Peptides against a protein of PDB entry 1Y0J. Designs and how they scored, part 57

Target 1, 39 residues: chain A of PDB entry 1Y0J
Amino acid sequence: EARECVNCGATATPLWRRDRTGHYLCNACGLYHKMNGQN

## One batch from the design tools (peptide; made by RFdiffusion4, then SolubleMPNN)

Design b2_p25_3_s4 (from b2_p25_3 with S1P T12S L13K Q15E H23R M25L)
Fold by OpenDDE base, seed 5:
Structure b2_p25_3_s4 (fold): chain B 39 residues (1-39), chain A 25 residues (1-25)
Amino acid sequence: as target 1 above (39 residues)
Amino acid sequence: PELTPEQVRAMSKEEVAAWARERYL
């Protein structure tokens, strides 16, 4: 199985994160969502 | 190094995506 960030498409990251609905995000994109919101 | 919360607050969603694609391979 190949995990992929739903925002940028990255398949590797130092830390996988998840949004409030469970979608996988790489560390950078997940941090963006946390700080600025989903949009 | 990884982006900090402060850096991410100043970036657009697209800028962060581009940053990630360049580094997370």
Scores: peptide ipSAE 0.776, ipTM 0.941, DockQ to the pose 0.840
Fold by OpenDDE base, seed 2:
Structure b2_p25_3_s4 (fold): chain B 39 residues (1-39), chain A 25 residues (1-25)
Amino acid sequence: as target 1 above (39 residues)
Amino acid sequence: PELTPEQVRAMSKEEVAAWARERYL
C-alpha cells in the first residue's frame, strides 16, 4: 500500500485520517481540518 | 510530540503542512 497526505504529501504518519470526502490526511493535517475546517 | 487541538487552532494550513514534512519521515 502507498498512501499520501493530500495536504502536505507525507507518506508516513502515526495516524491516518480522512477528510469528509474521503481523501487521506496525515495526523497533523487531519487534526487541522477537524479543528479549523479544510478551507 | 504530536500537535494538540489547541496548537492547530493557531496555525495555518500551510504551517501545519510544513510541520508535518519536518517530522513525518
Scores: peptide ipSAE 0.777, ipTM 0.941, DockQ to the pose 0.794
Fold by OpenDDE base, seed 3:
Structure b2_p25_3_s4 (fold): chain B 39 residues (1-39), chain A 25 residues (1-25)
Amino acid sequence: as target 1 above (39 residues)
Amino acid sequence: PELTPEQVRAMSKEEVAAWARERYL
């Protein structure tokens, strides 16, 4: 399958995360969302 | 290495996106 971070467009990451509505985020962007909020 | 929670706290959303695009495929 082809997966892409909805924030930065990355297609590979050490750990896939998800936002509150289930969209995929790479590890870095997902960590940002977790720590600082999604905006 | 991956970003730490402390590092992410100091970065903007755009800075994190740029970091990721440089390092992830």
Scores: peptide ipSAE 0.775, ipTM 0.940, DockQ to the pose 0.812
Fold by OpenDDE base, seed 4:
Structure b2_p25_3_s4 (fold): chain B 39 residues (1-39), chain A 25 residues (1-25)
Amino acid sequence: as target 1 above (39 residues)
Amino acid sequence: PELTPEQVRAMSKEEVAAWARERYL
């Protein structure tokens, strides 16, 4: 499995998250989306 | 350490991406 964060391109992270559409985000980018919105 | 909710509130999407690229494999 080669998962990749759709925002930053990271391939490994302490915690995988997903956006509202189901795209994978690393922990940092996912937290950003949660706190600030998609953009 | 991981970014906190308070920290990401002050960051742009691009800044977080840069942070992640520096720390995540």
Scores: peptide ipSAE 0.775, ipTM 0.940, DockQ to the pose 0.769

Design b2_p25_5_s1 (from b2_p25_5, 12 letters changed)
Fold by OpenDDE base, seed 5:
Structure b2_p25_5_s1 (fold): chain B 39 residues (1-39), chain A 25 residues (1-25)
Amino acid sequence: as target 1 above (39 residues)
Amino acid sequence: AEARLRELREAYLRDAAAYEKELAE
């Protein structure tokens, strides 16, 4: 699709996640930010 | 040891993010 991860720019991921402001993150970035207390 | 494991896990996730971007071409 046309969706992009706001962190890395990826347009494809096994699972789309969202940050606190509602912006989309790919699965990897979502997990990374969660580990760092950002998502 | 646990701190090192966290660092390795975070590095893995960064690499995974880069890989997913690569898959998106």
Scores: peptide ipSAE 0.062, ipTM 0.520, DockQ to the pose 0.032
Fold by OpenDDE base, seed 2:
Structure b2_p25_5_s1 (fold): chain B 39 residues (1-39), chain A 25 residues (1-25)
Amino acid sequence: as target 1 above (39 residues)
Amino acid sequence: AEARLRELREAYLRDAAAYEKELAE
């Protein structure tokens, strides 16, 4: 499987997350979105 | 090559730190 964070391009993370539209985000970027509601 | 590997390692560590911070809250 080849997955990539749509925000920072990371290909490895302790926990893959997804934004409201279903795009994959690394843990850090996902948490940022959760806290701020934006990229 | 070494610079790229360092960048990837540091990025992963920052990401992991964010994960552990959330677990600690």
Scores: peptide ipSAE 0.356, ipTM 0.758, DockQ to the pose 0.041
Fold by OpenDDE base, seed 1:
Structure b2_p25_5_s1 (fold): chain B 39 residues (1-39), chain A 25 residues (1-25)
Amino acid sequence: as target 1 above (39 residues)
Amino acid sequence: AEARLRELREAYLRDAAAYEKELAE
């Protein structure tokens, strides 16, 4: 399948994450957004 | 101190994101 991080465009990552609206993020960007996002 | 720590963490995560992108290419 084809999956891409909506933030950096990476297509491979040790762990796929998702934001609150369901967009896929690579592990690094998911953690980044968790640190800097809302909540 | 906490602000500086957050800045360093954010920089690290930005670098990590770039690295993962590079690995995917």
Scores: peptide ipSAE 0.059, ipTM 0.514, DockQ to the pose 0.031
Fold by OpenDDE base, seed 3:
Structure b2_p25_5_s1 (fold): chain B 39 residues (1-39), chain A 25 residues (1-25)
Amino acid sequence: as target 1 above (39 residues)
Amino acid sequence: AEARLRELREAYLRDAAAYEKELAE
């Protein structure tokens, strides 16, 4: 299956994450959101 | 706490470095 980070467009990552609405983020973008988000 | 932020930052930077390496190939 084809998967792509909705933030940066990356198609490969050590760990796929998801945002609050269920969209896929690469590990880097997911961690960025976690560090700078509410959580 | 601050320790948790450092852990997240380090993981983020490791991923960023991996992507930079891929782009340089």
Scores: peptide ipSAE 0.087, ipTM 0.545, DockQ to the pose 0.028

Design b2_p25_5_s2 (from b2_p25_5, 15 letters changed)
Fold by OpenDDE base, seed 5:
Structure b2_p25_5_s2 (fold): chain B 39 residues (1-39), chain A 25 residues (1-25)
Amino acid sequence: as target 1 above (39 residues)
Amino acid sequence: SEERLRKLREEYLEEAARYEEELRE
């Protein structure tokens, strides 16, 4: 299967994450969003 | 509340993501 981080475009990561809307994020971007997210 | 529902949704998505990674070939 092909997957891509919606934030940075990475196609590989130690752990895939998802944002509140269900879009996939690499581990790094997922953590970044969690640390800087609003709402 | 909407905040509570958002948190539950996020927890579910995070769990699903971890599950998919564990099953990757």
Scores: peptide ipSAE 0.061, ipTM 0.541, DockQ to the pose 0.037; fails the geometry check
Fold by OpenDDE base, seed 1:
Formats: C-alpha cells, sequence, structure tokens
Structure b2_p25_5_s2 (fold): chain B 39 residues (1-39), chain A 25 residues (1-25)
C-alpha cells in the first residue's frame, strides 16, 4: 500500500499514528500534532 | 463554505484511511 502522512506526505515511518479525527500521520507528525495541539 | 470543504476533506481522508486499513496486508 501507499499510505501517506496527511501532514507531510511521508510514505514510511517507524510508527503510524492517527490524529483525533482518524487521519494517518507519520510518527514525527503525530507527535508534533499531539504535543502542539495542532490539527 | 470553508467549513464544508474541511468536512468534505475529512470525510474523504477518513474513508480512504479505512479502505487502506481494511485491505492492508
Amino acid sequence: as target 1 above (39 residues)
Amino acid sequence: SEERLRKLREEYLEEAARYEEELRE
């Protein structure tokens, strides 16, 4: 599959995360959003 | 309209994500 981070477009990550709306984020962006409260 | 576009985008992305998850290996 070609999953992409909805924030940065990355297709590979050590760990896929999801934001509060269920969209997939790479590990880095997921942590960024979570820590900064950014959607 | 901005709100509607946001919702449309969110629905699309959620559906796409669910589809990929459903068919993922």
Scores: peptide ipSAE 0.031, ipTM 0.471, DockQ to the pose 0.060
Fold by OpenDDE base, seed 4:
Structure b2_p25_5_s2 (fold): chain B 39 residues (1-39), chain A 25 residues (1-25)
Amino acid sequence: as target 1 above (39 residues)
Amino acid sequence: SEERLRKLREEYLEEAARYEEELRE
C-alpha cells in the first residue's frame, strides 16, 4: 500500500513510525521528532 | 488504555532504532 512520511515525504523507510495523532513518519523523522519532543 | 499501548509501541520502536544504529556503526 502507498504510504508517505508526513514530515519529509519519503515513501520508503527501514521502519515506519507514527506520531501521537496517528500520522506516519519515516524512521529518521520519527526519531527527529522524538529528540525535539514532538511525537 | 490508549496511553499504555502508545508507551509499549514507543518502547518497541526505540529498541528497534537502537539495534539499527548498532548495525550501522
Scores: peptide ipSAE 0.053, ipTM 0.484, DockQ to the pose 0.033
Fold by OpenDDE base, seed 2:
Structure b2_p25_5_s2 (fold): chain B 39 residues (1-39), chain A 25 residues (1-25)
Amino acid sequence: as target 1 above (39 residues)
Amino acid sequence: SEERLRKLREEYLEEAARYEEELRE
């Protein structure tokens, strides 16, 4: 697989998440966006 | 609603993250 976080570029994570637009985020970035997002 | 579904999905992912972390300990 060549999956990578659209935010930080990480290719490995304990848990893959997805943002509202369906893009893959690593667990850390997913949580970061949830806590700091505008919406 | 779309927002309610999003919130439920986020809650599921938070729970999954906690569970997976516990299994790795």
Scores: peptide ipSAE 0.055, ipTM 0.487, DockQ to the pose 0.031; fails the geometry check

Design b2_p25_5_s3 (from b2_p25_5, 12 letters changed)
Fold by OpenDDE base, seed 3:
Structure b2_p25_5_s3 (fold): chain B 39 residues (1-39), chain A 25 residues (1-25)
Amino acid sequence: as target 1 above (39 residues)
Amino acid sequence: SEERLRRLREEYLRDAAAYEAELAA
């Protein structure tokens, strides 16, 4: 499997997260989403 | 609109991630 973060393109992360539509995000980008909230 | 804010947020997050990647390299 060739998984990558849809935001930054990273292919490795301590924890894969998902955005509201189900796309994969690396841990860092997922946390950015959480910090800034969703509207 | 919510759609506009969503797009702006996605662009902001992508830029921030790119900056972090540069600093980590």
Scores: peptide ipSAE 0.065, ipTM 0.523, DockQ to the pose 0.042
Fold by OpenDDE base, seed 2:
Structure b2_p25_5_s3 (fold): chain B 39 residues (1-39), chain A 25 residues (1-25)
Amino acid sequence: as target 1 above (39 residues)
Amino acid sequence: SEERLRRLREEYLRDAAAYEAELAA
């Protein structure tokens, strides 16, 4: 399906992840979210 | 507010992603 990372706009990634609101993130951006989980 | 902090975090992550993309190019 057509998908885009809500953070960087990438349309392809080895693994799609999701943020807390359910929006899709590429693998790299999802890992950034995990690293920066606290405000 | 938590909403403000969320927005700041998202902006930080966008900047970080852009920086990493530049380094990878």
Scores: peptide ipSAE 0.069, ipTM 0.531, DockQ to the pose 0.043; fails the geometry check
Fold by OpenDDE base, seed 5:
Structure b2_p25_5_s3 (fold): chain B 39 residues (1-39), chain A 25 residues (1-25)
Amino acid sequence: as target 1 above (39 residues)
Amino acid sequence: SEERLRRLREEYLRDAAAYEAELAA
């Protein structure tokens, strides 16, 4: 598909995550935000 | 300004996340 991480713009990831508003994050960005209590 | 801080935060998070991804590879 054409999914894109709203944080870094990556279009591929081993696992798609979502932020508080439902926007997609790649696994790396999702984990980073989780660790830092953001999105 | 809040707008400037938002932009700086977004850039920081983008760079940091990219680094994390590289380290995890």
Scores: peptide ipSAE 0.076, ipTM 0.552, DockQ to the pose 0.048
Fold by OpenDDE base, seed 4:
Structure b2_p25_5_s3 (fold): chain B 39 residues (1-39), chain A 25 residues (1-25)
Amino acid sequence: as target 1 above (39 residues)
Amino acid sequence: SEERLRRLREEYLRDAAAYEAELAA
């Protein structure tokens, strides 16, 4: 299925994450959200 | 404003992710 990171637009990642509102983030962007606070 | 700060944080995270992708390539 098609999926995109809502932050960087990546379509592939080792691990899909989700933000507080349920939008998909790639692993990297999810980790940055965790480190710096969710947008 | 909160909206401005949100946009700036989103740009920061996008840039950081792109940088990490470049390093991983």
Scores: peptide ipSAE 0.071, ipTM 0.540, DockQ to the pose 0.043

Design b2_p25_5_s4 (from b2_p25_5, 17 letters changed)
Fold by OpenDDE base, seed 1:
Structure b2_p25_5_s4 (fold): chain B 39 residues (1-39), chain A 25 residues (1-25)
Amino acid sequence: as target 1 above (39 residues)
Amino acid sequence: DEARLEKLREEYLKDAKEYEKKLKE
């Protein structure tokens, strides 16, 4: 299976994160979401 | 430990700039 960031579509990242609903986010998008409260 | 996890997250914060670059494109 290939994992994909639900925000930007990236398939590779230094660290996979997940939003509060369980959707996968790349590290960049996940951190941005955490810092700003939105994608 | 949450504090340790936070420290680890901070080490990766620089990667968030990649997202910022995408936003500015």
Scores: peptide ipSAE 0.052, ipTM 0.532, DockQ to the pose 0.033
Fold by OpenDDE base, seed 2:
Structure b2_p25_5_s4 (fold): chain B 39 residues (1-39), chain A 25 residues (1-25)
Amino acid sequence: as target 1 above (39 residues)
Amino acid sequence: DEARLEKLREEYLKDAKEYEKKLKE
């Protein structure tokens, strides 16, 4: 199966993360959300 | 800013590893 970032739809990332609700996020989106809007 | 994200990745790698431990896939 293919995992997909729930935020941007990316299917590949150097490091998969997960949000507080358990959804998969790519590293970039995970960090973005963690930083609360910072990019 | 990918450069910033890269820095943040390194800085928060330790917490990211905790997430990986929770990943079943």
Scores: peptide ipSAE 0.044, ipTM 0.518, DockQ to the pose 0.042
Fold by OpenDDE base, seed 4:
Structure b2_p25_5_s4 (fold): chain B 39 residues (1-39), chain A 25 residues (1-25)
Amino acid sequence: as target 1 above (39 residues)
Amino acid sequence: DEARLEKLREEYLKDAKEYEKKLKE
């Protein structure tokens, strides 16, 4: 399976996260969303 | 924002490392 961050397209990350609708985010983008509530 | 993001990343670093351990099991 090919998982990728819906925000930046990264295919590898130390920790996969998910947004409110269930889309996968890399750790960095997930943390960014947590901090800012947006992309 | 970048400075704050980096600090936030550091807070969750331990969680990421723990996840990596699980992936290698």
Scores: peptide ipSAE 0.032, ipTM 0.481, DockQ to the pose 0.032
Fold by OpenDDE base, seed 5:
Structure b2_p25_5_s4 (fold): chain B 39 residues (1-39), chain A 25 residues (1-25)
Amino acid sequence: as target 1 above (39 residues)
Amino acid sequence: DEARLEKLREEYLKDAKEYEKKLKE
């Protein structure tokens, strides 16, 4: 199924991540949010 | 910061298999 990073809009990533509310993030954005404490 | 993210990426990618279990695809 189609998936998109809620932060940057990427549709492909080496590893999909998910934020605290369940939104999908690409690996880079997921790590970025973790580092900055963002959702 | 790309440099910091690269380091963080190296640390967290090791748990890739665990994280993949949380996905529905």
Scores: peptide ipSAE 0.037, ipTM 0.499, DockQ to the pose 0.040

Design b2_p25_6_s1 (from b2_p25_6, 14 letters changed)
Fold by OpenDDE base, seed 3:
Structure b2_p25_6_s1 (fold): chain B 39 residues (1-39), chain A 25 residues (1-25)
Amino acid sequence: as target 1 above (39 residues)
Amino acid sequence: SEEERRREILRQAQEYLEQLRELEE
């Protein structure tokens, strides 16, 4: 499992999240995009 | 070869840009 955040490239995070297309995001980036989403 | 290396780098960059677009939607 050598995954990395598609937004910042981080390879480690307290919690891995995934976007609507299944790509992995670190916890920080996932929350950032959720709060700043167009919805 | 250097040409092949360059093509691979460009491919990776394109994939990254596509991922960023998906995150903005």
Scores: peptide ipSAE 0.025, ipTM 0.380, DockQ to the pose 0.035
Fold by OpenDDE base, seed 4:
Structure b2_p25_6_s1 (fold): chain B 39 residues (1-39), chain A 25 residues (1-25)
Amino acid sequence: as target 1 above (39 residues)
Amino acid sequence: SEEERRREILRQAQEYLEQLRELEE
C-alpha cells in the first residue's frame, strides 16, 4: 500500500521525513512538530 | 454494530494520540 503521513494522512509530499521511531511524516507535519517541540 | 463502531473509533483515537506524543517527544 501507498506510504502516508502518520499525522495528517497525506500520501504525497515534496519531502518525506521520519519521526524518532521511524514513522513517516510529510514535510509540513515534520516541520510543524519540530517547531512545536521547541516550545 | 454501533458498539463495535464506537470501540473502533476510540481505539483509533487512542492510537493517534499515542503517535502525537511520540512526535512531540
Scores: peptide ipSAE 0.025, ipTM 0.378, DockQ to the pose 0.040
Fold by OpenDDE base, seed 2:
Structure b2_p25_6_s1 (fold): chain B 39 residues (1-39), chain A 25 residues (1-25)
Amino acid sequence: as target 1 above (39 residues)
Amino acid sequence: SEEERRREILRQAQEYLEQLRELEE
């Protein structure tokens, strides 16, 4: 199977993350959005 | 019509904003 980060387009990552609706993000993009997220 | 065109543009903008929110959360 093949998957792609919906944010940066990366096809490989140490850890795949998913948003609440199931879209895939690479680890870096997932953490970046979390760090810059609003609480 | 012009009104229908405007409504479609606003719909697309709203959809884009919702996608951005989902990525940030």
Scores: peptide ipSAE 0.025, ipTM 0.346, DockQ to the pose 0.031
Fold by OpenDDE base, seed 5:
Structure b2_p25_6_s1 (fold): chain B 39 residues (1-39), chain A 25 residues (1-25)
Amino acid sequence: as target 1 above (39 residues)
Amino acid sequence: SEEERRREILRQAQEYLEQLRELEE
């Protein structure tokens, strides 16, 4: 099964993250949202 | 139908907004 970032659709990342509801995010998207509070 | 397509788009948008909300908290 291929995992995808729910934000950008990336299928590969150095570190998979998850939001509070369990959706997977690539490392970049997770950090971007955390640091800027914007998409 | 166009109506069904619209409903699906709105559903996707709502889910996306929910994801953003979870990340901001």
Scores: peptide ipSAE 0.029, ipTM 0.385, DockQ to the pose 0.041; fails the geometry check

Design b2_p25_6_s2 (from b2_p25_6, 14 letters changed)
Fold by OpenDDE base, seed 2:
Parts: structure tokens; C-alpha cells; sequence
Structure b2_p25_6_s2 (fold): chain B 39 residues (1-39), chain A 25 residues (1-25)
């Protein structure tokens, strides 16, 4: 099995995050969500 | 708009990846 960021498709990241709906995000995409919230 | 938000997130992620590549060099 391979995990992928639902935003950018990255398969490797220093830290896996999850969005409000439970989808996996790479660290970079997850940080963007945290900083900007919903939009 | 979800599409616009997704594009902005992608742009942010690309910039962060570039930053990490610069740190590795």
C-alpha cells in the first residue's frame, strides 16, 4: 500500500497530516490548511 | 471556491518543497 497526499499527490513527507474530512495531506499541504483554515 | 483553494494549496506546497531542496543543497 502507498499513501498519497490528496492535494499534491506526494507519496513521501516528513509528517502526514489529515484534513477536517480525514483525507491525508503531506506536511506542506496540511500546514497550508492549518494557516488559512476554510476557504 | 474549492478549485481556487486547491490551486493555492498546491502553489504553497511547491514553494515549501523548493525551500527544502535549497536547504539540502
Amino acid sequence: as target 1 above (39 residues)
Amino acid sequence: DEEERRKKILEFAEKEKEKRREEAE
Scores: peptide ipSAE 0.090, ipTM 0.557, DockQ to the pose 0.340
Fold by OpenDDE base, seed 1:
Structure b2_p25_6_s2 (fold): chain B 39 residues (1-39), chain A 25 residues (1-25)
Amino acid sequence: as target 1 above (39 residues)
Amino acid sequence: DEEERRKKILEFAEKEKEKRREEAE
């Protein structure tokens, strides 16, 4: 049972992030959301 | 459009992964 990024499906990342709704994002996708706002 | 935004996020993510791969070389 590996965690997956809800956006890109990545199962490994240097840092797991969460969006405002609590979904898990990989570091890259999480940073994108922070930089560009909500999806 | 959510799908378009998701595609942009994927593109960003791939670029970040590529950057990391390059840094690891």
Scores: peptide ipSAE 0.081, ipTM 0.550, DockQ to the pose 0.357; fails the geometry check
Fold by OpenDDE base, seed 4:
Structure b2_p25_6_s2 (fold): chain B 39 residues (1-39), chain A 25 residues (1-25)
Amino acid sequence: as target 1 above (39 residues)
Amino acid sequence: DEEERRKKILEFAEKEKEKRREEAE
């Protein structure tokens, strides 16, 4: 079992995040989603 | 557009990764 970021495919991150639909994101992708989540 | 948004997120993530590598050098 290896978790992967649904956006960039990263398998390692300081902090796993989730988008509004529940998909796993790495910290970087998750932060971008939070900051630019208008669409 | 969802695909364009995903590409922008990928670019952001890559820049953050590059920043960390540059700081480690």
Scores: peptide ipSAE 0.088, ipTM 0.554, DockQ to the pose 0.333
Fold by OpenDDE base, seed 3:
Structure b2_p25_6_s2 (fold): chain B 39 residues (1-39), chain A 25 residues (1-25)
Amino acid sequence: as target 1 above (39 residues)
Amino acid sequence: DEEERRKKILEFAEKEKEKRREEAE
């Protein structure tokens, strides 16, 4: 098994992040969430 | 809208990956 970003499906990233509900995000998706907030 | 937000996040992530590939080549 491999960890995957819940948004883009990436299995590799320099830094794993988590959203407010605890789901795993890659670094890029996590940074986008931080920059743009909630919609 | 959450679905629209997820689509924009995907677009952002793809652009960042492309940028890294172009820099490495």
Scores: peptide ipSAE 0.092, ipTM 0.553, DockQ to the pose 0.325

Design b2_p25_6_s3 (from b2_p25_6, 15 letters changed)
Fold by OpenDDE base, seed 5:
Structure b2_p25_6_s3 (fold): chain B 39 residues (1-39), chain A 25 residues (1-25)
Amino acid sequence: as target 1 above (39 residues)
Amino acid sequence: SREEEAARIRAFAEEYKALEEKKKE
């Protein structure tokens, strides 16, 4: 099983990121998360 | 809130996924 973004399910990305709980996010979802980091 | 943030991320993720799938045509 390949790594996948916990949000969109992407299995490939220029840069893997991680959310606050440690789950993997693709670059796009991670950037969106970072830019809109409202709690 | 975490819930609001998750909602925004999921909404973006759905659009992102749809766009990625469209690129496969």
Scores: peptide ipSAE 0.059, ipTM 0.528, DockQ to the pose 0.170; fails the geometry check
Fold by OpenDDE base, seed 2:
Structure b2_p25_6_s3 (fold): chain B 39 residues (1-39), chain A 25 residues (1-25)
Amino acid sequence: as target 1 above (39 residues)
Amino acid sequence: SREEEAARIRAFAEEYKALEEKKKE
């Protein structure tokens, strides 16, 4: 299984994260999501 | 809003993707 970031499509990341709905995000996109959580 | 947040994330993702692709060259 090749996991990929639902935002940018990256298939490799030092740390997989998840958004509020449970979708997988690469570390970069996940951090951005976290920083902009309340909006 | 959640929609606005998603839009911002997508915009960031596109920039990130572009940068990563550039690094591969």
Scores: peptide ipSAE 0.059, ipTM 0.531, DockQ to the pose 0.172; fails the geometry check
Fold by OpenDDE base, seed 3:
Formats: structure tokens, C-alpha cells, sequence
Structure b2_p25_6_s3 (fold): chain B 39 residues (1-39), chain A 25 residues (1-25)
């Protein structure tokens, strides 16, 4: 499966995340969005 | 809700990991 983070375009991550609207985020971007209230 | 989202993320992560481990490339 070729998945891509909607924020940075990364195709690999130690932990895939998905926001309430269904967008895929790598672990780093998911945490970043949470920290800045963007997710 | 936040709790539901967390549960979905955990479930998805485990499923994804299992699929990746079975890939032969």
C-alpha cells in the first residue's frame, strides 16, 4: 500500500494517524497539527 | 469524538503494521 501524508508527503512513518475528517498524517505531522490546533 | 478518533487510529495503526510485515519486496 502506497499511502502519503497529506501534510508533508511522507510515504513512511512509525505510526500512521488519521484525523476526524479522514485525512492521513504521518506521526510527526499528526502531533504537529494537534499541538497547533490544526487537526 | 476524541476518544473515538484515538480508538480508530490505534486500530488502523495495528492493521497497517500487520499488512506491512506480510509484504514481500
Amino acid sequence: as target 1 above (39 residues)
Amino acid sequence: SREEEAARIRAFAEEYKALEEKKKE
Scores: peptide ipSAE 0.039, ipTM 0.419, DockQ to the pose 0.035
Fold by OpenDDE base, seed 1:
Structure b2_p25_6_s3 (fold): chain B 39 residues (1-39), chain A 25 residues (1-25)
Amino acid sequence: as target 1 above (39 residues)
Amino acid sequence: SREEEAARIRAFAEEYKALEEKKKE
């Protein structure tokens, strides 16, 4: 299977997150969006 | 909501951390 971050396209991350629409985000992007009020 | 999403993410992160800690013992 292939999973990728919908924000940066990364296919590997220490922790997968998911946005409110259910799409996957890598840990970095997930934290970034959360810290900037986008999660 | 944003708060609900954050809570879900935090809960998952805690579970992940607990799992990783268990792997170290």
Scores: peptide ipSAE 0.047, ipTM 0.427, DockQ to the pose 0.050; fails the geometry check

Design b2_p25_6_s4 (from b2_p25_6, 17 letters changed)
Fold by OpenDDE base, seed 2:
Structure b2_p25_6_s4 (fold): chain B 39 residues (1-39), chain A 25 residues (1-25)
Amino acid sequence: as target 1 above (39 residues)
Amino acid sequence: EEEEKAKKILEEAEAYKAELAKQAA
């Protein structure tokens, strides 16, 4: 298994998020994309 | 081809910015 962020490749994060298409993002990348309208 | 290169560059930049955000938190 081992989940990883589709953006930065991180394998650990305080909170896993997902984009509109269901891809997993670490908390930081998820927030980044949200701020840039790319969530 | 140039568009594909641009896409990858942007992807890497976004990833790096996010990583920096983690560190700055």
Scores: peptide ipSAE 0.027, ipTM 0.401, DockQ to the pose 0.114
Fold by OpenDDE base, seed 3:
Structure b2_p25_6_s4 (fold): chain B 39 residues (1-39), chain A 25 residues (1-25)
Amino acid sequence: as target 1 above (39 residues)
Amino acid sequence: EEEEKAKKILEEAEAYKAELAKQAA
């Protein structure tokens, strides 16, 4: 199966990011969590 | 559990906000 963002479920993104535990986040969710101090 | 339900609702809201941000970018 295709990779999915653990937050929004997106399967495509211009840049895959990862949180401190290694979970994959799409670019948008990664930046959102960074701004809110969650990742 | 109310706390667990609240956490899930918040997570879904944050995910939706991020999706909307993609559309605006």
Scores: peptide ipSAE 0.023, ipTM 0.392, DockQ to the pose 0.111
Fold by OpenDDE base, seed 4:
Structure b2_p25_6_s4 (fold): chain B 39 residues (1-39), chain A 25 residues (1-25)
Amino acid sequence: as target 1 above (39 residues)
Amino acid sequence: EEEEKAKKILEEAEAYKAELAKQAA
């Protein structure tokens, strides 16, 4: 299927995260949004 | 409209910053 981060488009990450709506985020984007009070 | 443009700019900035963080790790 080639999953993609909905934020940056990355297709590979050490850890897939998900936002509150279920969209997949790479580890970096997931942490970034969490730090900024988003997703 | 300007707000929408700003939203897109911020979205791109967030994505880029996150990618840079991954590369720097």
Scores: peptide ipSAE 0.026, ipTM 0.395, DockQ to the pose 0.111
Fold by OpenDDE base, seed 5:
Order: C-alpha cells, then structure tokens, then sequence
Structure b2_p25_6_s4 (fold): chain B 39 residues (1-39), chain A 25 residues (1-25)
C-alpha cells in the first residue's frame, strides 16, 4: 500500500515496475526508462 | 560538479516527463 516511485515519487500507478536494481518505478517511469534504456 | 548537476537536471526532467505522461494518459 505504501510505495513510491524512485524516479518521480509517485505513490500510485496502474502497474508497479522495478528497475535493474530492484527499485520501484511507476508504470510511466518504467516505460520511459525502458524506451531510453535506463534503470 | 557541473556534470553532476547536469545529471540531476536530466533525472528531474525525465521524471517530470513521465509524470506528465501519467497524468495526461
């Protein structure tokens, strides 16, 4: 219930993702970084 | 120092873009 995107700080998202180090990313940031080959 | 600042600015820009996309979606 209490989670935060390490990139933008969002606390709510349709889908939680994780970066290569296991940190939580909101769906938007996860997709953004995926497109740019980061996180 | 300048490079590190630039990296931080880029990070913030990326985060902001993603936030906007999320909000506007």
Amino acid sequence: as target 1 above (39 residues)
Amino acid sequence: EEEEKAKKILEEAEAYKAELAKQAA
Scores: peptide ipSAE 0.027, ipTM 0.398, DockQ to the pose 0.109

